Peptides against a protein of PDB entry 2N1D. Designs and how they scored, part 162

Target 1, 169 residues: chain A of PDB entry 2N1D
Amino acid sequence: EVKVKIPEELKPWLVDDWDLITRQKQLFYLPAKKNVDSILEDYANYKKSRGNTDNKEYAVNEVVAGIKEYFNVMLGTQLLYKFERPQYAEILADHPDAPMSQVYGAPHLLRLFVRIGAMLAYTPLDEKSLALLLNYLHDFLKYLAKNSATLFSASDYEVAPPEYHRKAV

## One batch from the design tools (peptide; made by RFdiffusion4, then SolubleMPNN)

Design b1_p29_2_s4 (from b1_p29_2, 12 letters changed)
Fold by OpenDDE base, seed 2:
Structure b1_p29_2_s4 (fold): chain B 169 residues (1-169), chain A 29 residues (1-29)
Amino acid sequence: as target 1 above (169 residues)
Amino acid sequence: DEEEKENKELLETLKLTLERIKKLLEEQA
């Protein structure tokens, strides 16, 4: 497995996220106030404002596009806890043509980076390319950590209604 | 089965995405 280091500042959030959903039976409010698309766009703009060259800008755009695609593909089958399955089904029914990056937010995006390492191990990347990619992924994670106060909050979750519990058992 | 098909599609998507990233990252370096 390829090692993707999660910033120490974000590790407690992963635990809180899990606890809110699995133990407290809460759900992240959807659609997210700040969705994955917006977060990635902000990151890209942040990087561009730092005086990067054209090539670096293009690379950032592709990394962002890659993260988005990974998220959209993996969200439904890889990133959700069991309790979140009915919510996901409802989202698909209500918004069949919307990418999940327009619906979900920072907590689910962060979960991607817990799982992405294993996926990278099955992709034929040479050592140099993998190192460069990892640098960008870590840079993005650093950005998330830097903005964690605004991106991650328990107030973005709500208690699931009794009707939902019957669907989620 | 359906699970196997989904896994194959996932891997293909990831592969293609990373190929694009690889190209530009190499050009940057």
Scores: peptide ipSAE 0.035, ipTM 0.615, DockQ to the pose 0.119
Fold by OpenDDE base, seed 3:
Structure b1_p29_2_s4 (fold): chain B 169 residues (1-169), chain A 29 residues (1-29)
Amino acid sequence: as target 1 above (169 residues)
Amino acid sequence: DEEEKENKELLETLKLTLERIKKLLEEQA
């Protein structure tokens, strides 16, 4: 298993996110006000503004692209709680060709990093390459933690209507 | 079973993506 360390600042949010969905039967408002694409773009721009070398900038872009791809591949099957599945089905029906990185936001993106370690364990990455990748992932997570006040809020969730509950069971 | 098949396909997709990243990281390091 590959261990991806979640910043301590974000761990409470993972609990709150789970509680909002599973216990309080709320749904994250979709489409997200700030979607995954936007978050990744902001991160990339942030890194570029820090005076990175061309090589570092290129690497950041590839990492961003990778995170986006992983998110889009894993969202529907790996990152959703059971209660969220009807919502996802509705999104797919309405926007079948839209990447989920344009629909979902920070909470679901954070869930990716809870699961991504297991996926990395099955890749042919050598120890050095894996360490480098992990450094970039942790750097991104640090960025999320730094901007957590604007990225994570319970106000982005809403109580699901009764008719939704019927679909979710 | 279907679950294992889906997981295998997912892993293969992710491997391809990471292989690209791996090459880039190796060139950078």
Scores: peptide ipSAE 0.039, ipTM 0.612, DockQ to the pose 0.147
Fold by OpenDDE base, seed 4:
Structure b1_p29_2_s4 (fold): chain B 169 residues (1-169), chain A 29 residues (1-29)
Amino acid sequence: as target 1 above (169 residues)
Amino acid sequence: DEEEKENKELLETLKLTLERIKKLLEEQA
């Protein structure tokens, strides 16, 4: 059993994110003003500035790389609401070679951690690897919670135009 | 020194685990 715990501070945002898109028919502004790549870079720099050893820096870099890869693989098939599909298709058409971690931002990154637990259950993980991974995932989530005021905002969303609604039906 | 080597090994194990997860996700997608 693999459980990734979302900090209580971030759970209300997941509800707001869902509401903005599914009920209010808004879209997250793309490309993100602060994309996933930059968020992960900030986290890595934050960890390195806290007096970590060389080994700890190595671990942080690997975790950041892993999260980025998870996000890029999972976004299109696992992390989008139905209403966001036309937007995603447009992004792929306009930027076919760009990783989605350079396009999307904090809200979609947070959605990854809601889904990643179930995905981890599909892979044979030894106890040591799983424990280490979970520790760093929770540490990153703690970082997101600490910086939630600057990372998550309803002002990053915009009302979808009427022509978009026709495509999303 | 031994602790450092053990930590290095654990970090490499993590890397391999992440790669396996990546492959599984790609297959699932």
Scores: peptide ipSAE 0.026, ipTM 0.549, DockQ to the pose 0.535
Fold by OpenDDE base, seed 5:
Structure b1_p29_2_s4 (fold): chain B 169 residues (1-169), chain A 29 residues (1-29)
Amino acid sequence: as target 1 above (169 residues)
Amino acid sequence: DEEEKENKELLETLKLTLERIKKLLEEQA
């Protein structure tokens, strides 16, 4: 399969995220205080502030749009742990027309990059096109790693109430 | 120019991958 390299700084967080949800039975607070849309916007603005050309700015915008769409398509079926499914159902009921990039945050966005490689393996992309895409994905991951202290925190999770546990069975 | 060509290729790549992913997810649903 296509391998998307996760920065070493973020690998421990993936373990912590998994532990908070599956072992400690906590839930990420939704809607996220800083959602995926906001994170992607900050990334785009960061790239623009670096003094890139208009063409470089265009490329960043397309990458941001792509990541957003990937996330919105894959979140419900590919990125959630079993314990999170009732929460997702509630979100869909309360916000039926809202894209999930406006609801979820950094931890779930990071999960996308764990799963996206397998999906890319089934695309008809040549090596050059795939390498180009991967370069931009890795650049974004580097940005997440650089800002990990502000994007990832266990304080964004909370213990699920007893009534939720009944729904999660 | 070369940079414009690269951006065009990127756009086509992203579009193609998104459509393929959507199709795969639909088949699995």
Scores: peptide ipSAE 0.071, ipTM 0.674, DockQ to the pose 0.792

Design b1_p29_3_s1 (from b1_p29_3, 20 letters changed)
Fold by OpenDDE base, seed 1:
Structure b1_p29_3_s1 (fold): chain B 169 residues (1-169), chain A 29 residues (1-29)
Amino acid sequence: as target 1 above (169 residues)
Amino acid sequence: EEELLELLKKLEELLKKLEKLREELKKKE
């Protein structure tokens, strides 16, 4: 297994996110005000503004594209808590052609990095390439931690209505 | 950097596989 270390600053948020949904029966407001596409775009632009070489810029773009694709593939089956399943079904019905990276936001993106390590273990990457990829992933996580005050907030969640509870039982 | 170029090639291959997987999963939803 490949381990992706989550910054200590973000670990408490993972607990809060779980508590908001599982215990408090709240849902993240969708579509997200700041979706995954926007977060990744901001990161890429941030890296480009720091004087990266051409090769580094290409690498960042590919890493961003990879994160986006992984998110879109894994969101529905791997990243949702049971209580969020009805909401996901509604999103699919209302936005059948939209990638989930345009609907969901930072909390669900962070959940990806809890699961991505196991998925990377099955990729045909040699040790050197895997090390490089991990460096970029950790760099992105540091970016999330740096901007955590604007990306992660309990105010982005709301209490699910009674009719939703009936669907989630 | 040779190592970086190898990473880019492998990422490109991975993205292609992931896109195919996404399309197949979408058909089931």
Scores: peptide ipSAE 0.039, ipTM 0.604, DockQ to the pose 0.000
Fold by OpenDDE base, seed 3:
Order: sequence, then C-alpha cells, then structure tokens
Structure b1_p29_3_s1 (fold): chain B 169 residues (1-169), chain A 29 residues (1-29)
Amino acid sequence: as target 1 above (169 residues)
Amino acid sequence: EEELLELLKKLEELLKKLEKLREELKKKE
C-alpha cells in the first residue's frame, strides 16, 4: 500500500467529521456551499498565480483532474459512512447526471486521501511517477491545511430529521 | 522534466481507466 501522509492539522478534523456523522447523527449539508470542483479550481488558480512554468501549470491541471476523477469514482462506494447512505440515494435521485464533485465538499474530499493510497498501489505508475504524484497530492493536502478554517466547519453539518433516522438503521 | 512528462502520460491513462470504472459502478447503484 502507498502511504499518503495527512497533515497533522487535518487529522483532528477527520475525527470530528466521523463523530458528527456516526455519533451525533448529523449530515453534511448538500449540495455543498463549496463543492469539490470549486476547491480544486481554487487550488489550480492558486498554483498558477505563483508564476509557474507552462509545464507546471499543465501538471497541476492534470493532478486536479485526477483527484476529481478519483473522488467521483470512490465517493459512493468507498467514502461514505453507513449513516450517509440514504442521503446519497436522495442526491442520486435528485441529481442523476451530476458528478458528486459538484455536490459534496471538503470533508468528503479529505476522506479520499485516507483511502487513495491503497488504490494507487494498483495504478500503472512506475516508482518515479508515483513519487511525483505523491508530491503533488501532498502539496494539495498542504493547501487544504492552510485553508482549513474556511473549508472545514461543524456548522456545515445539521441534525438529521427523525424520518431520516428510520431510513438509516 | 522527462520525469514530469512521464507522469502526465501515466495520469492520462489512469484517468481513462477511472472514467470507465465510474460508469461501471454507476450501473450497479
């Protein structure tokens, strides 16, 4: 398995996220006020504004595209807690053609990086390419950590209604 | 520079694979 290091600043949030959903029976408000697409776009623009070379800008775009695709593939099957399944089903019914990167936000995106290491182990990347990709992923995670105050908040969650609890048993 | 180009090529291949996987998983939902 490929190890993806989560910044220390974000590790407590993973615990809080888990607690909000599984223990406090809350749900992340959907559609997200700031979805995964917008977060990735902001990151790409941030990197481009720093005066990167043409090749560096292109590389960032590809990394962003890769993260987005990984998220859209893995969200429904790998990144949701059991309590979130009914909400996901409702989202699919209301937005059948929308990628989940347009619906979900930073907390679920962060969950991706907990699971992505195992999947990267089976990618066709050689050791050098994998190392470079990991550097970009860590750079993105650092960006999330720097902007954690605006991206991660318990106020983005809400108590699930009683009728939802009956669906989520 | 050459290492970066190789990474980009591999990422493109990976994206194609992931897109296919997404479509297959969607059918099972």
Scores: peptide ipSAE 0.039, ipTM 0.597, DockQ to the pose 0.000
Fold by OpenDDE base, seed 2:
Structure b1_p29_3_s1 (fold): chain B 169 residues (1-169), chain A 29 residues (1-29)
Amino acid sequence: as target 1 above (169 residues)
Amino acid sequence: EEELLELLKKLEELLKKLEKLREELKKKE
């Protein structure tokens, strides 16, 4: 198993996110005000503004593309709590052609990094390449932690209506 | 940087596989 360390600043948020959904029966407001695509784009631009070389810029773009693709593949089957499944079904019906990275936001993106380690263990990357990728992933997580005040907020959640509870059994 | 180039090559390969998987899963939705 590949170990992806979550910054200590973000661990409490994972608990809060779980609590809001599972215990308080709230839902993250969709479509996200700031979606995964936007977050990844901001990160890429942030890295480019730091004076990276052409190769480093290209590497960042590929890492961002990889994170986005992983998110889009895993969101529906791996990243949602049971209570969120009806909401996901509604999103699919309303936005059948939209990647989930254009719908969901920071909380669900962070959940990816709880699962991504196990998935990376089966990727066609050698040990050296995997280590380099992990460095970029940790760097991205550090970026999320640095911007956590604007990316993660309980105010982005809302209490699910009674009719939702009936179909979320 | 040979290591970086190799990483990029492997990432491109991975992305192709993941895109195919995404499309297959989308058909089942």
Scores: peptide ipSAE 0.036, ipTM 0.604, DockQ to the pose 0.000
Fold by OpenDDE base, seed 5:
Structure b1_p29_3_s1 (fold): chain B 169 residues (1-169), chain A 29 residues (1-29)
Amino acid sequence: as target 1 above (169 residues)
Amino acid sequence: EEELLELLKKLEELLKKLEKLREELKKKE
């Protein structure tokens, strides 16, 4: 099993996210004010500004692209709680051709890293390449932790209206 | 450098597979 360690600073956010949706019956506001694409772009720019070599820059770009694709593949089937399914269906109806990385934000992106380890077990990467990829993923998670105050907030959620509850049954 | 180059090649292959999978799921949903 491939283990992706979530920073301790971000674990409370996962709990709060779960509580807001499953127990408080709230929904993350969509489309996100800061979507996954924007977060990944900010990270890439952050890494580039630190004076990395050209090769390291290319690696960051590929890692960002990989995270984006993993997110877009896994969001609908692996990252949503049951209560969020009607919202997702509405998003698909309203934005049929838009990648979900342009719709969803930091909380759902963080959920990816809870599940990505199992997916990486099926990658064609050798041990050394996988270890290198994991280093980049952990580096990205550290970036999320450093910027958690601006990326994660309960104010980005809202109480689902009664009409939604009828659809969620 | 050699290890990084290998990673990049494998990531490119992985991205192609993921893109295809995304498109297939898009057709189903």
Scores: peptide ipSAE 0.141, ipTM 0.702, DockQ to the pose 0.000

Design b1_p29_3_s2 (from b1_p29_3, 17 letters changed)
Fold by OpenDDE base, seed 4:
Structure b1_p29_3_s2 (fold): chain B 169 residues (1-169), chain A 29 residues (1-29)
Amino acid sequence: as target 1 above (169 residues)
Amino acid sequence: DALELALKKALEELEKLLKELRELLEKLE
């Protein structure tokens, strides 16, 4: 079993995110003010500013690309709570060709890392390669934790209108 | 099955990128 450890600083947010959606019946404001593409770009730039070599910089870019693509494929089917499905359907109808990494933000990106461990168990990577990838993923998660005050906020959510409730439940 | 198809597509794309990353990281070792 592949274990991706979520930083302790971010675990409470996962609970708050769940509570905002499922119990308080709120929705994350879309399109996100700070979307996944932007978050990943900021991380890449952060790593580049640390004085890494060209090869290390290239490796970061590949990791970012992988996270982005994985998010774009998994968001609609694996990362949404039931209450969020009508919102997602509306986004797809209005923007059928837009990658979800340009629409959704940090909370949904964090949800990916709750699921990614199970999926990585089925990759063709050997033990050493998987360990290297995990190091990069954990490094990214640490970045999210360090910037959690600006990336995760209940103010990015809003109460769903009555019309939405009829669609969702 | 929609879920199975989604997982398959996600895994295929991830595997492609991870393969490229693995090759790159191998060069850095």
Scores: peptide ipSAE 0.021, ipTM 0.552, DockQ to the pose 0.000
Fold by OpenDDE base, seed 5:
Structure b1_p29_3_s2 (fold): chain B 169 residues (1-169), chain A 29 residues (1-29)
Amino acid sequence: as target 1 above (169 residues)
Amino acid sequence: DALELALKKALEELEKLLKELRELLEKLE
């Protein structure tokens, strides 16, 4: 297993996210006001503006593209709590051609990094490449932590209506 | 620690969602 450390600042949010959905039966408002595409774009621009020298093998744009693709593939099948599945089905029906990175936001993106190391252990990357990737992933997580006050808020959730509860059974 | 316990429960549920993919990847090795 490859360990990906979640910043301490974001661990309480993971608990709040879980609580809002699973125990309080709330839903994240969709489409997100700040979607994954926008978050990744802001991160890329942030890195470019700071003039950091990045390795060509894992440039910021490549990392962003990889995270986006991974999120779009994994969101529907791997990142949703049971209570969120009817909402996802409705999104697919109404917007079949929209990538989920344009619909969902920071909370769901953060879920992608929980135990992502387990899957990275099976990648064909050599030790050096894997270490470089991990550095960028941790750097991105630090970015999320730095901007956590604006990216993560309970006000982005709302109580699911009675009609939804009937679908969620 | 209350926070640690809550985090453990929350992440446990989320990690179970990823189990199927991890098992598939393991079969490819």
Scores: peptide ipSAE 0.033, ipTM 0.559, DockQ to the pose 0.000
Fold by OpenDDE base, seed 3:
Structure b1_p29_3_s2 (fold): chain B 169 residues (1-169), chain A 29 residues (1-29)
Amino acid sequence: as target 1 above (169 residues)
Amino acid sequence: DALELALKKALEELEKLLKELRELLEKLE
């Protein structure tokens, strides 16, 4: 297994996210005010503003594209708590062709990085390539940590209505 | 430049894996 380290600043948020949904029976407000697409776009622009060369800019774009694709593949089957499944079903019914990166936001994106290490273990990447990928993934996580005050907030969640509770048994 | 090329290769392989994963998940649904 390949280990992707979550910044210490973000680890408490993972716990809070779990608590809000699983114990407090709240739901993240969807569609997200700031979706995964916009977060990744902001990151890419941030990296470009740091004076990257064309090649470095391309690499950042590929990282963004990879994270986006990874999120869209994994969200529905791997990143949701049981309580969130009815909400996801409703989203699919209302927006059947929309990628989930346009619907969900930072909390669900962060959950992705809890899973990516195990997935990377099955890639045919050599040691050098894997190290480079990990460096960029960690760089992105550092970006999330730096902007955590604006990306992660309990105010983005709301108490699920009683009728929802009956569906989420 | 060598590091950037290596990263590009790594990301290409990741994309292939993700594509395969998507196909598998669709089959299970």
Scores: peptide ipSAE 0.031, ipTM 0.565, DockQ to the pose 0.000; fails the geometry check
Fold by OpenDDE base, seed 2:
Structure b1_p29_3_s2 (fold): chain B 169 residues (1-169), chain A 29 residues (1-29)
Amino acid sequence: as target 1 above (169 residues)
Amino acid sequence: DALELALKKALEELEKLLKELRELLEKLE
């Protein structure tokens, strides 16, 4: 297993996120006010504004693209709590052709990095390439931590209606 | 499985870049 270190500042949020959904029976408001696409775009622009070399800029774009695609692949099967599944089904019905990176936001994106380490074990990356990827992933996580006050808020969640509870069992 | 295959495809472009970038960085060191 490849270990992806989550910044200490973000770990409490993961707990709060879990609590809001699982114990308080709330749902993240969808579509997200700031979706994954926008977050990744902001990160890419942030990196470009820092005076990176052409190669580094290209690398950032590819890392962003990789994270986006990985998120879109993993969201429905790996990143949702049981309580969120009816909501996901509704999203698929209403937006069948939309990538989930346009629907979901920062909390679900952060959940991706809890799982990514195990999944990286399936990639054919050599040790050096994996180390480089990890550096980019950690850099992105640092960005999320830096902007956590605006990206993560309990006010983005709302209490699920009674009829939803019957669907979620 | 299907998930593993999907992930590998999703990361294909990134993996290609990382190999090239690694070689470049090693050359500059």
Scores: peptide ipSAE 0.026, ipTM 0.560, DockQ to the pose 0.000

Design b1_p29_3_s3 (from b1_p29_3, 18 letters changed)
Fold by OpenDDE base, seed 2:
Structure b1_p29_3_s3 (fold): chain B 169 residues (1-169), chain A 29 residues (1-29)
Amino acid sequence: as target 1 above (169 residues)
Amino acid sequence: ELEELEELLEELEELKELEELRKKLEEEE
């Protein structure tokens, strides 16, 4: 499989996210105050502001589009804990045509990079293209790490109500 | 796949605790 290295600074957050949901029985507030679409847009704009060439801008846009697509495909099947399933079902019922990148936020986006490496192993990319993609993915992860204080917060979670616990059995 | 993700994050927690323990032991020396 393809190895995607997650910055050490972000690994503690993955643990905190896991703890909040699985042990503390909290849920990430949905729809997210800052959704995946906006995070990716901010990243793209950040890269454009750094004096990039047109070709580099095009590459960034393609990477952003790719991340968004992978997220939307994998969220429901690979990026949720069991406790989050009822919440996801409610979101699908209320917003059947909305991409999940418009609903979910930074914590779930970060979870994508835990699993994306395995998915990339099946992509028909040549070695050069794959290396370039990996460079951008690592660059994006560094961006998340630099902005972790604003993107990741326990205050974005809330204790699930008792009626939710009955659904999450 | 969801279970695998949960297991991975649990392992990360264990590794974090081990690293903190190691740092504590080093500080006591």
Scores: peptide ipSAE 0.347, ipTM 0.765, DockQ to the pose 0.000; fails the geometry check
Fold by OpenDDE base, seed 1:
Structure b1_p29_3_s3 (fold): chain B 169 residues (1-169), chain A 29 residues (1-29)
Amino acid sequence: as target 1 above (169 residues)
Amino acid sequence: ELEELEELLEELEELKELEELRKKLEEEE
């Protein structure tokens, strides 16, 4: 297994996110005000603004593309709690061709990094490429931590309506 | 897989409590 270390500052947010949904029966407001695509774009622009070389810029773009792809693949199968499944089904019905990176936001993106390590273990990358990827993933996580005050908030969640509870397991 | 994620996050509850306690103590100083 490839270990992706989540910053200590973000671990409590994962717990809060879990609590809001599983215990308090709330849902993250969808579509997200700031979706995953936007977050990744902001990160890429942030890295570019710091005077990166062309090679570094290319690497950042590849990492962003990779994170987006993994998120879109894993969201529905690995990153949702049972309580969120009816919401996901509704999103799929309303937006069947939209990538989930355009619908979901920071909390679900953060969940990706809880599971991405296991997926990377099956990715045929050489040791050098894997090390480089991990460095960028950790760099991105630090970016999320630095912007956690704006990216993670309980105000982005709302109590599920009675109609939803009838559909929820 | 979803249950594994939930279990992992549940195990982090102790960390959450410690961090919250730390913040409260720092604010009181």
Scores: peptide ipSAE 0.279, ipTM 0.738, DockQ to the pose 0.000
Fold by OpenDDE base, seed 3:
Structure b1_p29_3_s3 (fold): chain B 169 residues (1-169), chain A 29 residues (1-29)
Amino acid sequence: as target 1 above (169 residues)
Amino acid sequence: ELEELEELLEELEELKELEELRKKLEEEE
């Protein structure tokens, strides 16, 4: 299995996110105020503004596109806790054609990097390409950590109403 | 499908609680 290291600054947030949903029975507010698409766009623009070469800029765009694709594929099947399933069903009913990267935000995006390593292990990438990809993934995670104060907040969660609890059980 | 992640996060929470307990103990000493 390919290991993707989560920055130490973000590990506590993964725990908080899990606690808010599974123990405190809260839900992340959807649609996200800052969705995955916007986060990835901000990252890409950030990298471009740093004076990267054309080749590096191209690579960043490819990585962003890849992260978005993985997120959209994995969100509904691998990145949701059981308590979040009714909410996801409602989102699908209301927005059947919308990619989940336009609905969900930073907390769910961070969950992707806990799971993406296993997916990358089965991708037909050579060692050099895989190493390069991992470097960019870690670079993106560092970006998330740097902007964690604005991206991750418990105020983005709400207590689920009693009606929701009946659906989740 | 997310069971393994939940278990891992539960373990991390336990470690966090242990660290907080250690910190409190050190502050009281």
Scores: peptide ipSAE 0.027, ipTM 0.527, DockQ to the pose 0.000
Fold by OpenDDE base, seed 4:
Structure b1_p29_3_s3 (fold): chain B 169 residues (1-169), chain A 29 residues (1-29)
Amino acid sequence: as target 1 above (169 residues)
Amino acid sequence: ELEELEELLEELEELKELEELRKKLEEEE
């Protein structure tokens, strides 16, 4: 198993996110005001502005592309609580051709890193490549932690309407 | 589904709170 360490600063948010959805029966507002694509783009631009080499920029772009791909693959099957399933179904119906990275936002992106380790264990990467990937993933998580005040907010959630509760069992 | 994640995150929070409480108590002594 590949271990991906979540920054301590972000662990409380994961719990808050869980609480908002599962206990308070709220839903993250969709489509996200700031979607996963935009977050990844901001990160890439951030790294570009701080980077000194073109090679580093290329590597960042590859990592961003990888994160996006993993998110789009895993969102529907691994990153949703039961209460969010009806919302997901509605999103699929309304946006059948849109990648979920254009619909969902920071909270769901953060959930990816809780589960991505298990998926990475099956990737055909050599030890050096895997270590490099993990370094970038941790770097990205640090970026999320640094910008957590703007990326994670309970105000992005809304109380689900009564009719939604009937669908979510 | 994230049932296991829910459990893990809940347990993590509980452990964190206990650790913080322990730390606070030790500092008061």
Scores: peptide ipSAE 0.363, ipTM 0.767, DockQ to the pose 0.000

